# Ledger of designs, part 22: peptides against a protein of PDB entry 2QAS

Target 1, 120 residues: chain A of PDB entry 2QAS
Amino acid sequence: PPEDLMQYEAMAQDALRGVVKAALKKAAAPGGLPEPHHLYITFKTKAAGVSGPQDLLSKYPDEMTIVLQHQYWDLAPGETFFSVTLKFGGQPKRLSVPYAALTRFYDPSVQFALQFSAPE

## One batch from the design tools (peptide; aimed at target 1 I66 V67 G90)

Design b2_p19_2_s3 (made by RFdiffusion4, then SolubleMPNN; from b2_p19_2, 10 letters changed)
Fold by OpenDDE base, seed 2:
Parts: C-alpha cells; structure tokens; sequence
Structure b2_p19_2_s3 (fold): chain B 120 residues (1-120), chain A 19 residues (1-19)
C-alpha cells in the first residue's frame, strides 16, 4: 500500500483533540455547558505534563476518568492543556491535563465519544 | 453527590461498557 508521508491519521487525531478543547471552552464559558451536556474525560496520569496532588495521582497509576458536571471550578482550557478544580473525597484538587494525555472523551447526554492514543 | 471519587469511577465503568 502507498506510504502516507502526510501523516493524515495524526492530523486527524489532533483535529479531534481540538473538539475536546472546544468543548471545554464551552464548559468554561459563563453558564457552563448547556444542560444536559456533561463530560467524561479519561487521561493517562503518568503522561508528560499531567500534574496534580501526588496523593491523588498515586491512586490512579494508569488512567483516571473525571466528570465535568455541575461541580467543577476554575476550568481553564488552555491551548495545550486544561486545568480544573474538582472535589475528591470532599477535598478540592487542582488538576492540569495536557490534551495529548487524553485517551477518552465522552458526552453521555448524546453518546458522543472520542478515543485517542496517548503516550505510554 | 458529584464527588469525583464516586462519579469518576462510575463514569469509567460506563465508558468501559460503551466503548
């Protein structure tokens, strides 16, 4: 088969990561996500750039799934990563996750799903 | 009710079933 020197698959993946970024920007806007939309985001906790409380991340050696619905604060979707404050065991924790670390994105309300390959 | 310790795990399981 022909050799793809354009790396179209990678470009497509980046474009799809853009969907996540865009969705998070909508979530960060005043009023948040339009109900009933909410997001499930899974990412590799050991991926480069992922940061958060050590005690929290240690509980998730491989992947972690967070839910952005109702209770999330200071969501800041940057160009390469997003950060958000979420409660874990009643305690607010700040997480910073590069879009490149994502493995799954899902909106249960409309069953929209995206899957990505993240560095091991 | 929306603590990640609970909803996150539930979401993970839901995703595992859906994907």
Amino acid sequence: as target 1 above (120 residues)
Amino acid sequence: PYDQAEVGERARKELDAAL
Scores: peptide ipSAE 0.640, ipTM 0.942, DockQ to the pose 0.577
OpenDDE base, seeds 1, 3, 4, 5: peptide ipSAE 0.622, 0.627, 0.629, 0.619; ipTM 0.938, 0.939, 0.940, 0.938

Design b2_p19_2_s4 (made by RFdiffusion4, then SolubleMPNN; from b2_p19_2, 7 letters changed)
Fold by OpenDDE base, seed 1:
Structure b2_p19_2_s4 (fold): chain B 120 residues (1-120), chain A 19 residues (1-19)
Amino acid sequence: as target 1 above (120 residues)
Amino acid sequence: AYDQAAVGAKAQQELDAAL
């Protein structure tokens, strides 16, 4: 088969990562997401640019999934990464996740799902 | 009730089922 020198699949994935960014920007707006929308976000914990509590990230050596629905704070969706404060074991933790680290995005309310390739 | 530790397993399972 012919070699795709344009790398269309990668471009398509990058475009779809833009959907996640846009969704997070909606979630960060005053009032948050319109009910019943909520976001399941899965990412590679060892991907470049991922940051958070060492003990938390160590617990998830490959991937972890976070949920943005009822209890999240200071969601800050930037152009290349987002950060958010979530509670783990009752303790607030700050996570910073590049969009490039994402492997899955899901909104169960409308069964909208995206899957991405991310670095191992 | 909405602690990530409490909802994490459900989130992963629902996501896996959807994809």
Scores: peptide ipSAE 0.175, ipTM 0.783, DockQ to the pose 0.583
OpenDDE base, seeds 2, 3, 4, 5: peptide ipSAE 0.165, 0.160, 0.161, 0.165; ipTM 0.778, 0.775, 0.771, 0.777

Design b2_p19_3 (made by RFdiffusion4)
Pose (drawn by RFdiffusion4):
Structure b2_p19_3 (pose): chain A 120 residues (1-120), chain P 19 residues (1-19)
Amino acid sequence: as target 1 above (120 residues)
Amino acid sequence: FLDELQAAGEAALAEQEAS
């Protein structure tokens, strides 16, 4: 014991997914992130709400990490999900990722990191 | 954990910057 009927840990998890959303809004600002800041986003490929090229999604069965630093365009962070154009083998492609599909967040510049969807 | 994040990020960055 004790069983947590308030699920404080789960609420703290969701509250923290919001940091990713807020960080993506700064990155979507004209001019991008303040260097040397850049972002690693890891997400569940099969989590509902994610869309991308069928070929690309098949290459990454469960987890996929993307990096937002030197090569990303038209970052559009909605309130419940974000979409971005990235390159894979030189070919530009479009992704949509719900904040609920996120499992990790890392900025190597200040070594700030978050882990989600992990009740432990 | 930070080393794992770094390694995953470097692999993903190398794939994105590939021609």

Design b2_p19_3_s1 (made by RFdiffusion4, then SolubleMPNN; from b2_p19_3, 8 letters changed)
Fold by OpenDDE base, seed 2:
Structure b2_p19_3_s1 (fold): chain B 120 residues (1-120), chain A 19 residues (1-19)
Amino acid sequence: as target 1 above (120 residues)
Amino acid sequence: MLAELEAAGQKALAEQLSE
């Protein structure tokens, strides 16, 4: 097959990562996500830029899925990464995740799913 | 695929809600 010198697949992936960023910005806005929308976000825990409590991340050597539904705080969707506070074991934990580290995005309310290739 | 995604989310949700 002919060679794709435009790297369309990569461009498409970046565009789709923009969907996640946009969704998170909606979630961070006053009032949060319009019900019943909520998000399941999966990312590579060892990807560059990922940060959080060592004790937490150590439990997920490859990937970790977080849920943004009712109990999430200080969601800050930046241009290259987002950060959010979630509770684990009843304790608030701050996570910072680059969009490039994402591997899956899912909104169960409408069964909208996206899958991405992320660096190891 | 959808079933897997849902299962992963439910598992994560349970972890976040556990005390």
Scores: peptide ipSAE 0.669, ipTM 0.938, DockQ to the pose 0.932
OpenDDE base, seeds 1, 3, 4, 5: peptide ipSAE 0.667, 0.663, 0.669, 0.661; ipTM 0.938, 0.938, 0.938, 0.937

Design b2_p19_3_s2 (made by RFdiffusion4, then SolubleMPNN; from b2_p19_3, 7 letters changed)
Fold by OpenDDE base, seed 2:
Structure b2_p19_3_s2 (fold): chain B 120 residues (1-120), chain A 19 residues (1-19)
Amino acid sequence: as target 1 above (120 residues)
Amino acid sequence: ELAELEAAGAEALAEQLAE
């Protein structure tokens, strides 16, 4: 097969990461996501820029999935990463995740799924 | 795989709701 010197797949993947960013911005807006939309976000916990409680991240040495549905607070979707507060064991925990660390995105309400290549 | 995505989300949700 011919050699792709344009790196189109990488461009497409980056564009698709923009979908996640846009979705999170919708979620962070007043009123949140339009029901019944909610998000399953999976990311590499050891990727550069990932930040959170050590005890929590230690439980997930490779990947972690978080759910943004009913119980999430202070969702802040930045340009390169997003941060959000979720409860674990009844305690609020703050996570910061670069979009580059994402491995999958899913909205069960419409079965919309995206998969990404992330650094190991 | 859709089933795996659903399962992963359900598991994560359960953890986030557990006290």
Scores: peptide ipSAE 0.631, ipTM 0.933, DockQ to the pose 0.942
OpenDDE base, seeds 1, 3, 4, 5: peptide ipSAE 0.626, 0.631, 0.631, 0.626; ipTM 0.932, 0.933, 0.934, 0.932

Design b2_p19_3_s3 (made by RFdiffusion4, then SolubleMPNN; from b2_p19_3, 9 letters changed)
Fold by OpenDDE base, seed 4:
Structure b2_p19_3_s3 (fold): chain B 120 residues (1-120), chain A 19 residues (1-19)
Amino acid sequence: as target 1 above (120 residues)
Amino acid sequence: ELAELERAGQEALAEQLSE
């Protein structure tokens, strides 16, 4: 097949990452996500820029999925990464995840799914 | 596969809700 010198796939991936950012911004807005929308976000824990408690990240050496539904606090969707506080074992933990580290995004309420290629 | 996505989310949710 012809060589794609435009790198359309990469451009499409960036555009789709924008969807995640936009969704998180909606979630962070007053009132949160409109019911019944909620988000399942999966990311590479060893990707550059990912930060959080070492014990937590060590438990997930490859990928980790977080859920933004019932309990999440201080969701802060920046331009290159987002941060959020979630509870694990009843203890609040702060995670910072670059959008580039994402591998999957899913909203079960409408079965909307996105998949991304993230660096190892 | 949607089933895999759902499973991963449910497992994560269970962990986040556990005390």
Scores: peptide ipSAE 0.681, ipTM 0.943, DockQ to the pose 0.950
OpenDDE base, seeds 1, 2, 3, 5: peptide ipSAE 0.676, 0.679, 0.680, 0.677; ipTM 0.942, 0.943, 0.943, 0.942

Design b2_p19_3_s4 (made by RFdiffusion4, then SolubleMPNN; from b2_p19_3, 5 letters changed)
Fold by OpenDDE base, seed 2:
Structure b2_p19_3_s4 (fold): chain B 120 residues (1-120), chain A 19 residues (1-19)
Amino acid sequence: as target 1 above (120 residues)
Amino acid sequence: ELEELRAAGEAALAEQLAE
């Protein structure tokens, strides 16, 4: 088969990561996401740039899924990463996740799913 | 596949809402 020197698949992956960024920006805007939309985000916890409480990340040595629905605070979607505060064990925890660390994105309300290749 | 995605999210949500 012909060799793809344009790396179209990689371009497509980057474009799709842009969907996650855009969705998070909508979520961070005043009023949040339009109901009933909510987000399930999975990422590699050991990927470069991922930061958060060591005790929390230690519980998820490979991947971790977070949900942005009922309780999330100070969602800050930057250009290369996003940060958000979530509660675990009743305690607020701040997580910072590069978009490049994402492996899955899902909105159950419309069954929209995306999967990505992420560095370990 | 979608079932697994849903289950993972529901489990994560439960953890975030606990206590």
Scores: peptide ipSAE 0.630, ipTM 0.932, DockQ to the pose 0.915
OpenDDE base, seeds 1, 3, 4, 5: peptide ipSAE 0.624, 0.626, 0.627, 0.627; ipTM 0.932, 0.932, 0.932, 0.931

Design b2_p19_4 (made by RFdiffusion4)
Pose (drawn by RFdiffusion4):
Structure b2_p19_4 (pose): chain A 120 residues (1-120), chain P 19 residues (1-19)
Amino acid sequence: as target 1 above (120 residues)
Amino acid sequence: DTAYDEEMAEAQATMDALF
């Protein structure tokens, strides 16, 4: 014991997914992130709400990490998901990722990191 | 053409090391 009927840990997890959303809004600002800040986003490829090229999603069965630093365009962070154009083998592609699909967040510049979808 | 792919692979390796 004790069984947590309030699920404080789960609420703290969701509250923290919001940091990713807030960080993506700064990155979507004209001029991008304040250097040397850049972002690593890891997400569940099969999590409902994610869309991308069928070929690309098949290459990454469960987890997929993207890096937002030197090569990303038209970052559009909605309130419940974000979409961004990235290059894979030189070919530009478009992704949509719900914040609920996120499992990790890391900025190597200040070594700030978050882990989600992990009740432990 | 593979620059982003190499950065992405490195980022994946970093994320697996941290978590």

Design b2_p19_4_s1 (made by RFdiffusion4, then SolubleMPNN; from b2_p19_4, 9 letters changed)
Fold by OpenDDE base, seed 5:
Structure b2_p19_4_s1 (fold): chain B 120 residues (1-120), chain A 19 residues (1-19)
Amino acid sequence: as target 1 above (120 residues)
Amino acid sequence: SMEYDRQMAEAAAELKALF
């Protein structure tokens, strides 16, 4: 098979990561996601750029899935990463996740799913 | 609860198993 020197797959993956970013921006907009939409976002907790409460991340040494439906605050989807506040241990704590760390995105309401290769 | 929802965490884990 011919060698892909254009790296189309990588470009496609980047575009698909853009879908996640766009979805999060919708979620962050006033009013949030239109019901019943909600997001399951899975990421590698040890990926470069991931930051958050150590006590939480320690419970999930490989991957963690956060559910963005009703229990999140101050969702801030940036261009390369998003951050969100989750209450853990009775305290609000900030979690920051680069889009590159994502391994899965899912909206159960419409069964829309994406999978990504993330850093090992 | 304002705490990270264990039910959601469990659901997320279950969902993870589907992939």
Scores: peptide ipSAE 0.028, ipTM 0.636, DockQ to the pose 0.523
OpenDDE base, seeds 1, 2, 3, 4: peptide ipSAE 0.021, 0.027, 0.025, 0.024; ipTM 0.529, 0.629, 0.607, 0.564

Design b2_p19_4_s2 (made by RFdiffusion4, then SolubleMPNN; from b2_p19_4, 10 letters changed)
Fold by OpenDDE base, seed 2:
Structure b2_p19_4_s2 (fold): chain B 120 residues (1-120), chain A 19 residues (1-19)
Amino acid sequence: as target 1 above (120 residues)
Amino acid sequence: SMAADLEMAAARAELESLF
């Protein structure tokens, strides 16, 4: 088969990561996501740039999935990473996740799913 | 998909237990 020197698959993956970023920007806007939309985001917890509570990240040494539905605050979707406050043990904790660390994105309200390759 | 729904539901339940 002909060799793809353009690396179209990688470009497509980057574009699809842009979907996640755009969705998070919608979620961060005043009023949040339009109901019933909500987001499941899975990421590699050991990926470069991931930061958060040590106890939480230790509990999920490979991947963890966060849910952006009702219990999240101060969602800040930047250009290369997003951060969000979630409650853990009843206390608010800040997570910071590069888009490059994502492995899955899912909106069950419309069964929209994306999968990504992420570094270890 | 049904498989995704079940997996995501389980993940949500686990995370919510941390609250």
Scores: peptide ipSAE 0.039, ipTM 0.662, DockQ to the pose 0.094
OpenDDE base, seeds 1, 3, 4, 5: peptide ipSAE 0.034, 0.036, 0.037, 0.037; ipTM 0.654, 0.655, 0.653, 0.662

Design b2_p19_4_s3 (made by RFdiffusion4, then SolubleMPNN; from b2_p19_4, 10 letters changed)
Fold by OpenDDE base, seed 1:
Formats: C-alpha cells, structure tokens, sequence
Structure b2_p19_4_s3 (fold): chain B 120 residues (1-120), chain A 19 residues (1-19)
C-alpha cells in the first residue's frame, strides 16, 4: 500500500526470494535435489542482470521458465543471482538470473509455489 | 534422457499451476 512507509510487502518478497536461493543451494549440493523434488523457475528475461544466449532470450522476450530436475549442470547459486547450464538443442548454454528477476517458483512434487513481482 | 524443451516445460508448469 502506498501509505506503508515500511514497505513490508517488499521485505516479505525479499525474504521469499531467499527461499528460492536456499532451494537452489540444496539443488547445487552434492547429490542434487532429493527425489522427487524439482524446480520450475520463471523469470523476466529483460530484467537487469539476466544473461544468456541471445537467440534464446530473444525467443522469450517477456518471461521464460526453466526446469531443474535431471538435465542441469554447474548450478551456482550466488547471493544475488544464480547461474546454471542447460542444454538447448543439445548444446549446453549458460544462464545467469538474478533472484530479483524471478516471477514464479514452483516445486510440483509438493505443490509449493511462490509468486513475485519482478522489475522490467 | 529426453532433451530439454523449454517451451513444453513452460507449458507444463503453467498447466500444473492451475491444479
């Protein structure tokens, strides 16, 4: 709300982004995610700090969803962004996504979902 | 294993979110 000078909603959003970061750290740990957990991560492709193959990002000018389940490599969840290698057309491609760019997080195995407001 | 299909996976995620 515009009258909320504390900006509690933003604080809550940031805290919830921390859940995604923590989940990715679990995914990056030895052995990966415990089955059957897997992650659908949706983000704004034009958000500041998002990087990846130009043709891929151009194909998804607004949002795209990546899935971390079986086919991901070198997942590196940093403090402000994560990077991961995924295969597209059989070719490994590196994506880098700031947590601030996220719009959705979902783990179908336990139906855990988060939704975020992301900058353009 | 099957090749990652971003378009299909996104559609799957969106569909799952409805249930």
Amino acid sequence: as target 1 above (120 residues)
Amino acid sequence: SMEYDLEMEQARAELKALF
Scores: peptide ipSAE 0.046, ipTM 0.648, DockQ to the pose 0.297
OpenDDE base, seeds 2, 3, 4, 5: peptide ipSAE 0.038, 0.045, 0.039, 0.044; ipTM 0.631, 0.683, 0.665, 0.637

Design b2_p19_4_s4 (made by RFdiffusion4, then SolubleMPNN; from b2_p19_4, 7 letters changed)
Fold by OpenDDE base, seed 4:
Structure b2_p19_4_s4 (fold): chain B 120 residues (1-120), chain A 19 residues (1-19)
Amino acid sequence: as target 1 above (120 residues)
Amino acid sequence: DLEADLLMAEAQAELDALF
């Protein structure tokens, strides 16, 4: 096959990351996501820009999936990363995740799925 | 319980089956 000098796949991946950002912005809007929509977000825990409690990130040395459904707080979807507070073992913990670190996105309510390649 | 760590395992299994 001919060489793709335009890197269309990378462009498409960036566009699809925009879908995740837009979905998170909807989730952060007043009233949150419309029921029954909720989000599974998987990311590389060692990717550049990922931050959170060391004990939590150490527990998931490769990838972890967070669920935005029942209990999450202060979802802040920025332009390059989002942050959110989730409870683990009863303790609120703040995670900051660049969109570039994402590897999977899924909304089970409508079975909408996206998959990404993220840097190591 | 509806906390994140209790939902993660279920989500991981569901995603592993999908992807």
Scores: peptide ipSAE 0.304, ipTM 0.861, DockQ to the pose 0.549
OpenDDE base, seeds 1, 2, 3, 5: peptide ipSAE 0.297, 0.303, 0.297, 0.278; ipTM 0.852, 0.861, 0.859, 0.845

Design b2_p19_5 (made by RFdiffusion4)
Pose (drawn by RFdiffusion4):
Structure b2_p19_5 (pose): chain A 120 residues (1-120), chain P 19 residues (1-19)
Amino acid sequence: as target 1 above (120 residues)
Amino acid sequence: PAPANDNAASDPTPPPPPV
């Protein structure tokens, strides 16, 4: 015991996914992130709401990490998901990722990191 | 996990058109 009927830990998890959304809004600002800040986003490929090229999604069965630093265009962070154009083998592709699909967040510049979807 | 996308500071290919 005790069983947590309030699910405080789960609420804290969701509250923290919001940091990712807020960080993506600063990155979507004209001029991008304030250097040397850059982002690693890890997400569940099969999580509902994610869309991408069928070929690309098949290459990454469950987890996929993307980096937002030198090569990303048209970052569009909506309220419930974000979409971004990245390059894979020199080929530009478009992704949409719900904040709910996120499992990790890391900025190597200040070593700030978050882990989600992990009730432990 | 390693990032799935390209992230080199210099890229010889043209940038993609806006969405």

Design b2_p19_5_s1 (made by RFdiffusion4, then SolubleMPNN; from b2_p19_5, 5 letters changed)
Fold by OpenDDE base, seed 4:
Structure b2_p19_5_s1 (fold): chain B 120 residues (1-120), chain A 19 residues (1-19)
Amino acid sequence: as target 1 above (120 residues)
Amino acid sequence: MAPANDDAPFDPEPPPPPV
């Protein structure tokens, strides 16, 4: 097939990453996400810019999925990455994840799903 | 993949999104 010199797929991916950013901004607003919406976010743990507890990231050498519904704090959706405090085994931990590291976004309440290609 | 953090119950893997 012909070469896509416009790189439409990359442009589409970039636009769709914007959807995730917007969704997280809604989740960070007072009152949180409107019921029954909740978010499952999967990302490459070794991607550049990913930050968190070493023991936690070591437990997930490839990908990690987090869920945002009731147990999340200080969600800060920036322009290039978001940070959030979650509990793992009862212990609060801070994660920082660039949108470029995302591989999957899912909202079960309306079965809205997105998949992305992330750097290895 | 099941969520790593403590929160909502795990939901089954969704079907792949349309191309």
Scores: peptide ipSAE 0.361, ipTM 0.759, DockQ to the pose 0.206
OpenDDE base, seeds 1, 2, 3, 5: peptide ipSAE 0.348, 0.349, 0.347, 0.350; ipTM 0.759, 0.759, 0.758, 0.760; seed 5 fails the geometry check

Design b2_p19_5_s2 (made by RFdiffusion4, then SolubleMPNN; from b2_p19_5, 6 letters changed)
Fold by OpenDDE base, seed 1:
Structure b2_p19_5_s2 (fold): chain B 120 residues (1-120), chain A 19 residues (1-19)
Amino acid sequence: as target 1 above (120 residues)
Amino acid sequence: LPPANDDAPFDPEPPPPPV
């Protein structure tokens, strides 16, 4: 096939990452996500910019999935990354994840799914 | 992958997107 010098695939993926950002902004609103919507977000834990508890990241050396429905606090969806407080084994922990680190996004309520190529 | 944090129950991963 012809060489794509426009890099359309990369542009498309970047645009789709914007969907995740927009969804998180809705989730961060005062009323939270409109029921029954909830989000499953998977990301590469070793990607540049990912920050979180050492013990947690050690448990998930490649990818980690988090779910946002009822138990999430201080969700802050920035322009390049989002941060959120979640509980793991009852303990609140803060995570910071660049959108570029995402590999999967899924909302079971409407079976909406997105997959992304992220840094190894 | 099942969710790492405490929240909603795990939902099976969706099938890969169509070509």
Scores: peptide ipSAE 0.335, ipTM 0.748, DockQ to the pose 0.212
OpenDDE base, seeds 2, 3, 4, 5: peptide ipSAE 0.331, 0.330, 0.333, 0.334; ipTM 0.748, 0.747, 0.745, 0.749

Design b2_p19_5_s3 (made by RFdiffusion4, then SolubleMPNN; from b2_p19_5, 5 letters changed)
Fold by OpenDDE base, seed 3:
Structure b2_p19_5_s3 (fold): chain B 120 residues (1-120), chain A 19 residues (1-19)
Amino acid sequence: as target 1 above (120 residues)
Amino acid sequence: MAPANDDAPVDPEPPPPPV
């Protein structure tokens, strides 16, 4: 088959990742997400750029899912990654996740879902 | 998969003590 030198697949993936970035920016705005919207985000924990507590990440050697609804603080959606403070076992921890590490995005309130190909 | 973080409705902040 002919070689795709334009890398259309990658372009499409980046465009879809833009949806997640936009959604997180809405979530980070004053007042948060409009109820009942909330976000489930899944990512590869060993992907380049993922940062967080070693003890926490070690519990999830492949993928990890976080939910943003009732308890999330200092959500900072950057251009290439987002960071957020969440509680685990009652303790607040900071996570930093590149959009490129995402594998799934889901909003149960309207059953909107997206899947992504992320580095193994 | 199930979310890793704690996420439940937060209890309202207790009212300030009368002064």
Scores: peptide ipSAE 0.439, ipTM 0.794, DockQ to the pose 0.335
OpenDDE base, seeds 1, 2, 4, 5: peptide ipSAE 0.346, 0.342, 0.349, 0.435; ipTM 0.760, 0.758, 0.761, 0.794

Design b2_p19_5_s4 (made by RFdiffusion4, then SolubleMPNN; from b2_p19_5, 6 letters changed)
Fold by OpenDDE base, seed 4:
Parts: sequence; structure tokens; C-alpha cells
Structure b2_p19_5_s4 (fold): chain B 120 residues (1-120), chain A 19 residues (1-19)
Amino acid sequence: as target 1 above (120 residues)
Amino acid sequence: MAPANDDDPVDPEPPPPPV
């Protein structure tokens, strides 16, 4: 097939990462997400810019999935990354995840799913 | 993949409004 010098797929993925950012901004707004919407987010834990507890990231050396529904705090969706406080084994932990590290986004309530290629 | 974090539907703790 012809070579795509425009890199349309990359541009499309970039645009779709914007969907995740927008969704997180909705989740961070007063009142949170409208029920029954909730978010499953998967990312590469070794990607550049990913930050979190050493013990937690060591437990998930490749990918990690988090859910934002009932228990999340201080969700801060920035322009290039988001940060959030979640509990793991009863312990609150702060995570910082660049949108570029994402590999999957899913909202089960409406079966909306996105998949991305992320650096290893 | 199953989520790594705790998420208790019985005792939900929604985040406070952004400051």
C-alpha cells in the first residue's frame, strides 16, 4: 500500500489521547463523573514520566490498570499528564501518569474503549 | 486487566471538589 507520509494514525491517536484528558477533566470537576460512568486506565509503568511508589511499580513491571469510580482523590488532569491518589492494599499512594504512557482507556458503562501504542 | 487499586462500592469515597 502507499506510504502514509502524513502519519494519519499517529495524529488520530494523539487526538484520541485528548479524549482521555477531557474525560479525566470531567471526572475531576465538582460532582465527579455522572453515574454510572467510571474509568479503567491502563498504562506502561516503565514509560518516561510515570511516577509512583517503588514497591507498587515493582509489582507491575509492564502494565498497570487503575479504576476511577468509588475511591479516588486529588485527581489532577494536566496538559501532558494526570496525577491521582488511590488506595492499594488500604494504603493511599500518589500516581503521576503521562497521557503518552497510556495503552488502554475503558468506560464499561457505555462500553467505550480506546487502545494506544505506548513506549516500552 | 484487573484494576490494581482498591475500589470499595460499599463505602464510596468520592473526591472533594477541585480547589
Scores: peptide ipSAE 0.499, ipTM 0.841, DockQ to the pose 0.471
OpenDDE base, seeds 1, 2, 3, 5: peptide ipSAE 0.496, 0.493, 0.479, 0.498; ipTM 0.841, 0.841, 0.833, 0.841

Design b2_p19_6 (made by RFdiffusion4)
Pose (drawn by RFdiffusion4):
Structure b2_p19_6 (pose): chain A 120 residues (1-120), chain P 19 residues (1-19)
Amino acid sequence: as target 1 above (120 residues)
Amino acid sequence: TLQEELEEAGQEFLESQQP
């Protein structure tokens, strides 16, 4: 015991997914992130709401990490998901990722990191 | 560690962007 009927830990998790959304808005600002800040986003490829090239998604069965630093265009962080164009083997592709699909967040510049979807 | 796993996965992603 005690069983948590309020699910405080789960609410704290969701509240923290919001940091990722807020960080992506600063990155979507004209001029991008304030250097040397850059972002690693890890997400569940099969999580509902994610779309991308069928070929690319098949290459990454469950988890996929993307880096937002030197090569990303048209970052569009909606309220419930974000979309961004990245390059894979020199080929530009478009992704849409719900914040609910996120499992990790890391900025190597200040060593700030978050882990989600992990009730432990 | 969590950060080490992320740096490895990030490096693999950055290498995959090369033409």

Design b2_p19_6_s1 (made by RFdiffusion4, then SolubleMPNN; from b2_p19_6, 10 letters changed)
Fold by OpenDDE base, seed 5:
Structure b2_p19_6_s1 (fold): chain B 120 residues (1-120), chain A 19 residues (1-19)
Amino acid sequence: as target 1 above (120 residues)
Amino acid sequence: SLQEELERAAAAFEAAQKA
């Protein structure tokens, strides 16, 4: 088959990453996500730009999944990355995750799922 | 399926994050 010089797959992936960004912006807006929507986001913890507590990231050397449902604070979805505060062991932890580091996105309420390739 | 994999990951996270 002919070589895809347009790299449509990559463009499609970028567009789909835009869905995640848009969803997070909805989640960050006043009122948060409309019930019962909630988001499970998986990312490569060693991807460039990922930052957070070392002890937490060390516990997840490959991938980590976070949930944005009832307990998330200061969600800040930027253009290239988002940051959010979540509680682990009762302690608030700040995570910063580039959209390029994402590998999975899931909203169980409507069974909407996306999968991405991310550099290791 | 992808959904099942994601659900498993979600469950694992919920268990890990549980106070």
Scores: peptide ipSAE 0.036, ipTM 0.675, DockQ to the pose 0.551
OpenDDE base, seeds 1, 2, 3, 4: peptide ipSAE 0.025, 0.030, 0.032, 0.023; ipTM 0.608, 0.652, 0.654, 0.588

Design b2_p19_6_s2 (made by RFdiffusion4, then SolubleMPNN; from b2_p19_6, 10 letters changed)
Fold by OpenDDE base, seed 3:
Structure b2_p19_6_s2 (fold): chain B 120 residues (1-120), chain A 19 residues (1-19)
Amino acid sequence: as target 1 above (120 residues)
Amino acid sequence: SLIEELERKAAEFEAAQAP
C-alpha cells in the first residue's frame, strides 16, 4: 500500500485529544460540568511530562485513571497539559498530565469513550 | 467490552480517590 506522507492518523489523534482538552475546559468553568456528566481519564504515569507525588506515581507504574466528579479542585486545563488536585486516602495530591500521555477518556453519563496511542 | 473495561478501571481508582 502507498506510504502516507501526510500522517493522517496522527492528525486524527491530535484532533481527538482536543476533545479532552475542550471537555476539561468546560469542567473548569464556573459551576463545573453539567450534571450528570463526569470524566474518567486514564494516562501513562511514566510518560514524558507527567508529574505528581512520587509515592502516588510509584504505586501506579503503568497507568492510572482519575475521576473528575465529586472530589477535584483547582482544575487547570492548559494548552498542552492539565493539572488538578485530587484526594487519595483523604490527602490532596496535585497531578500534571500532558494530553499526549492520555490513553483513554470516558464520560459514563452518555457512554462516550475515546482511546489514544501513547508511549508504551 | 471497552465500556466495561473503562468503568472497571474507573471504579478501582474511584475507591482510591475517595475521602
Scores: peptide ipSAE 0.463, ipTM 0.907, DockQ to the pose 0.672
OpenDDE base, seeds 1, 2, 4, 5: peptide ipSAE 0.389, 0.430, 0.415, 0.392; ipTM 0.888, 0.898, 0.894, 0.888

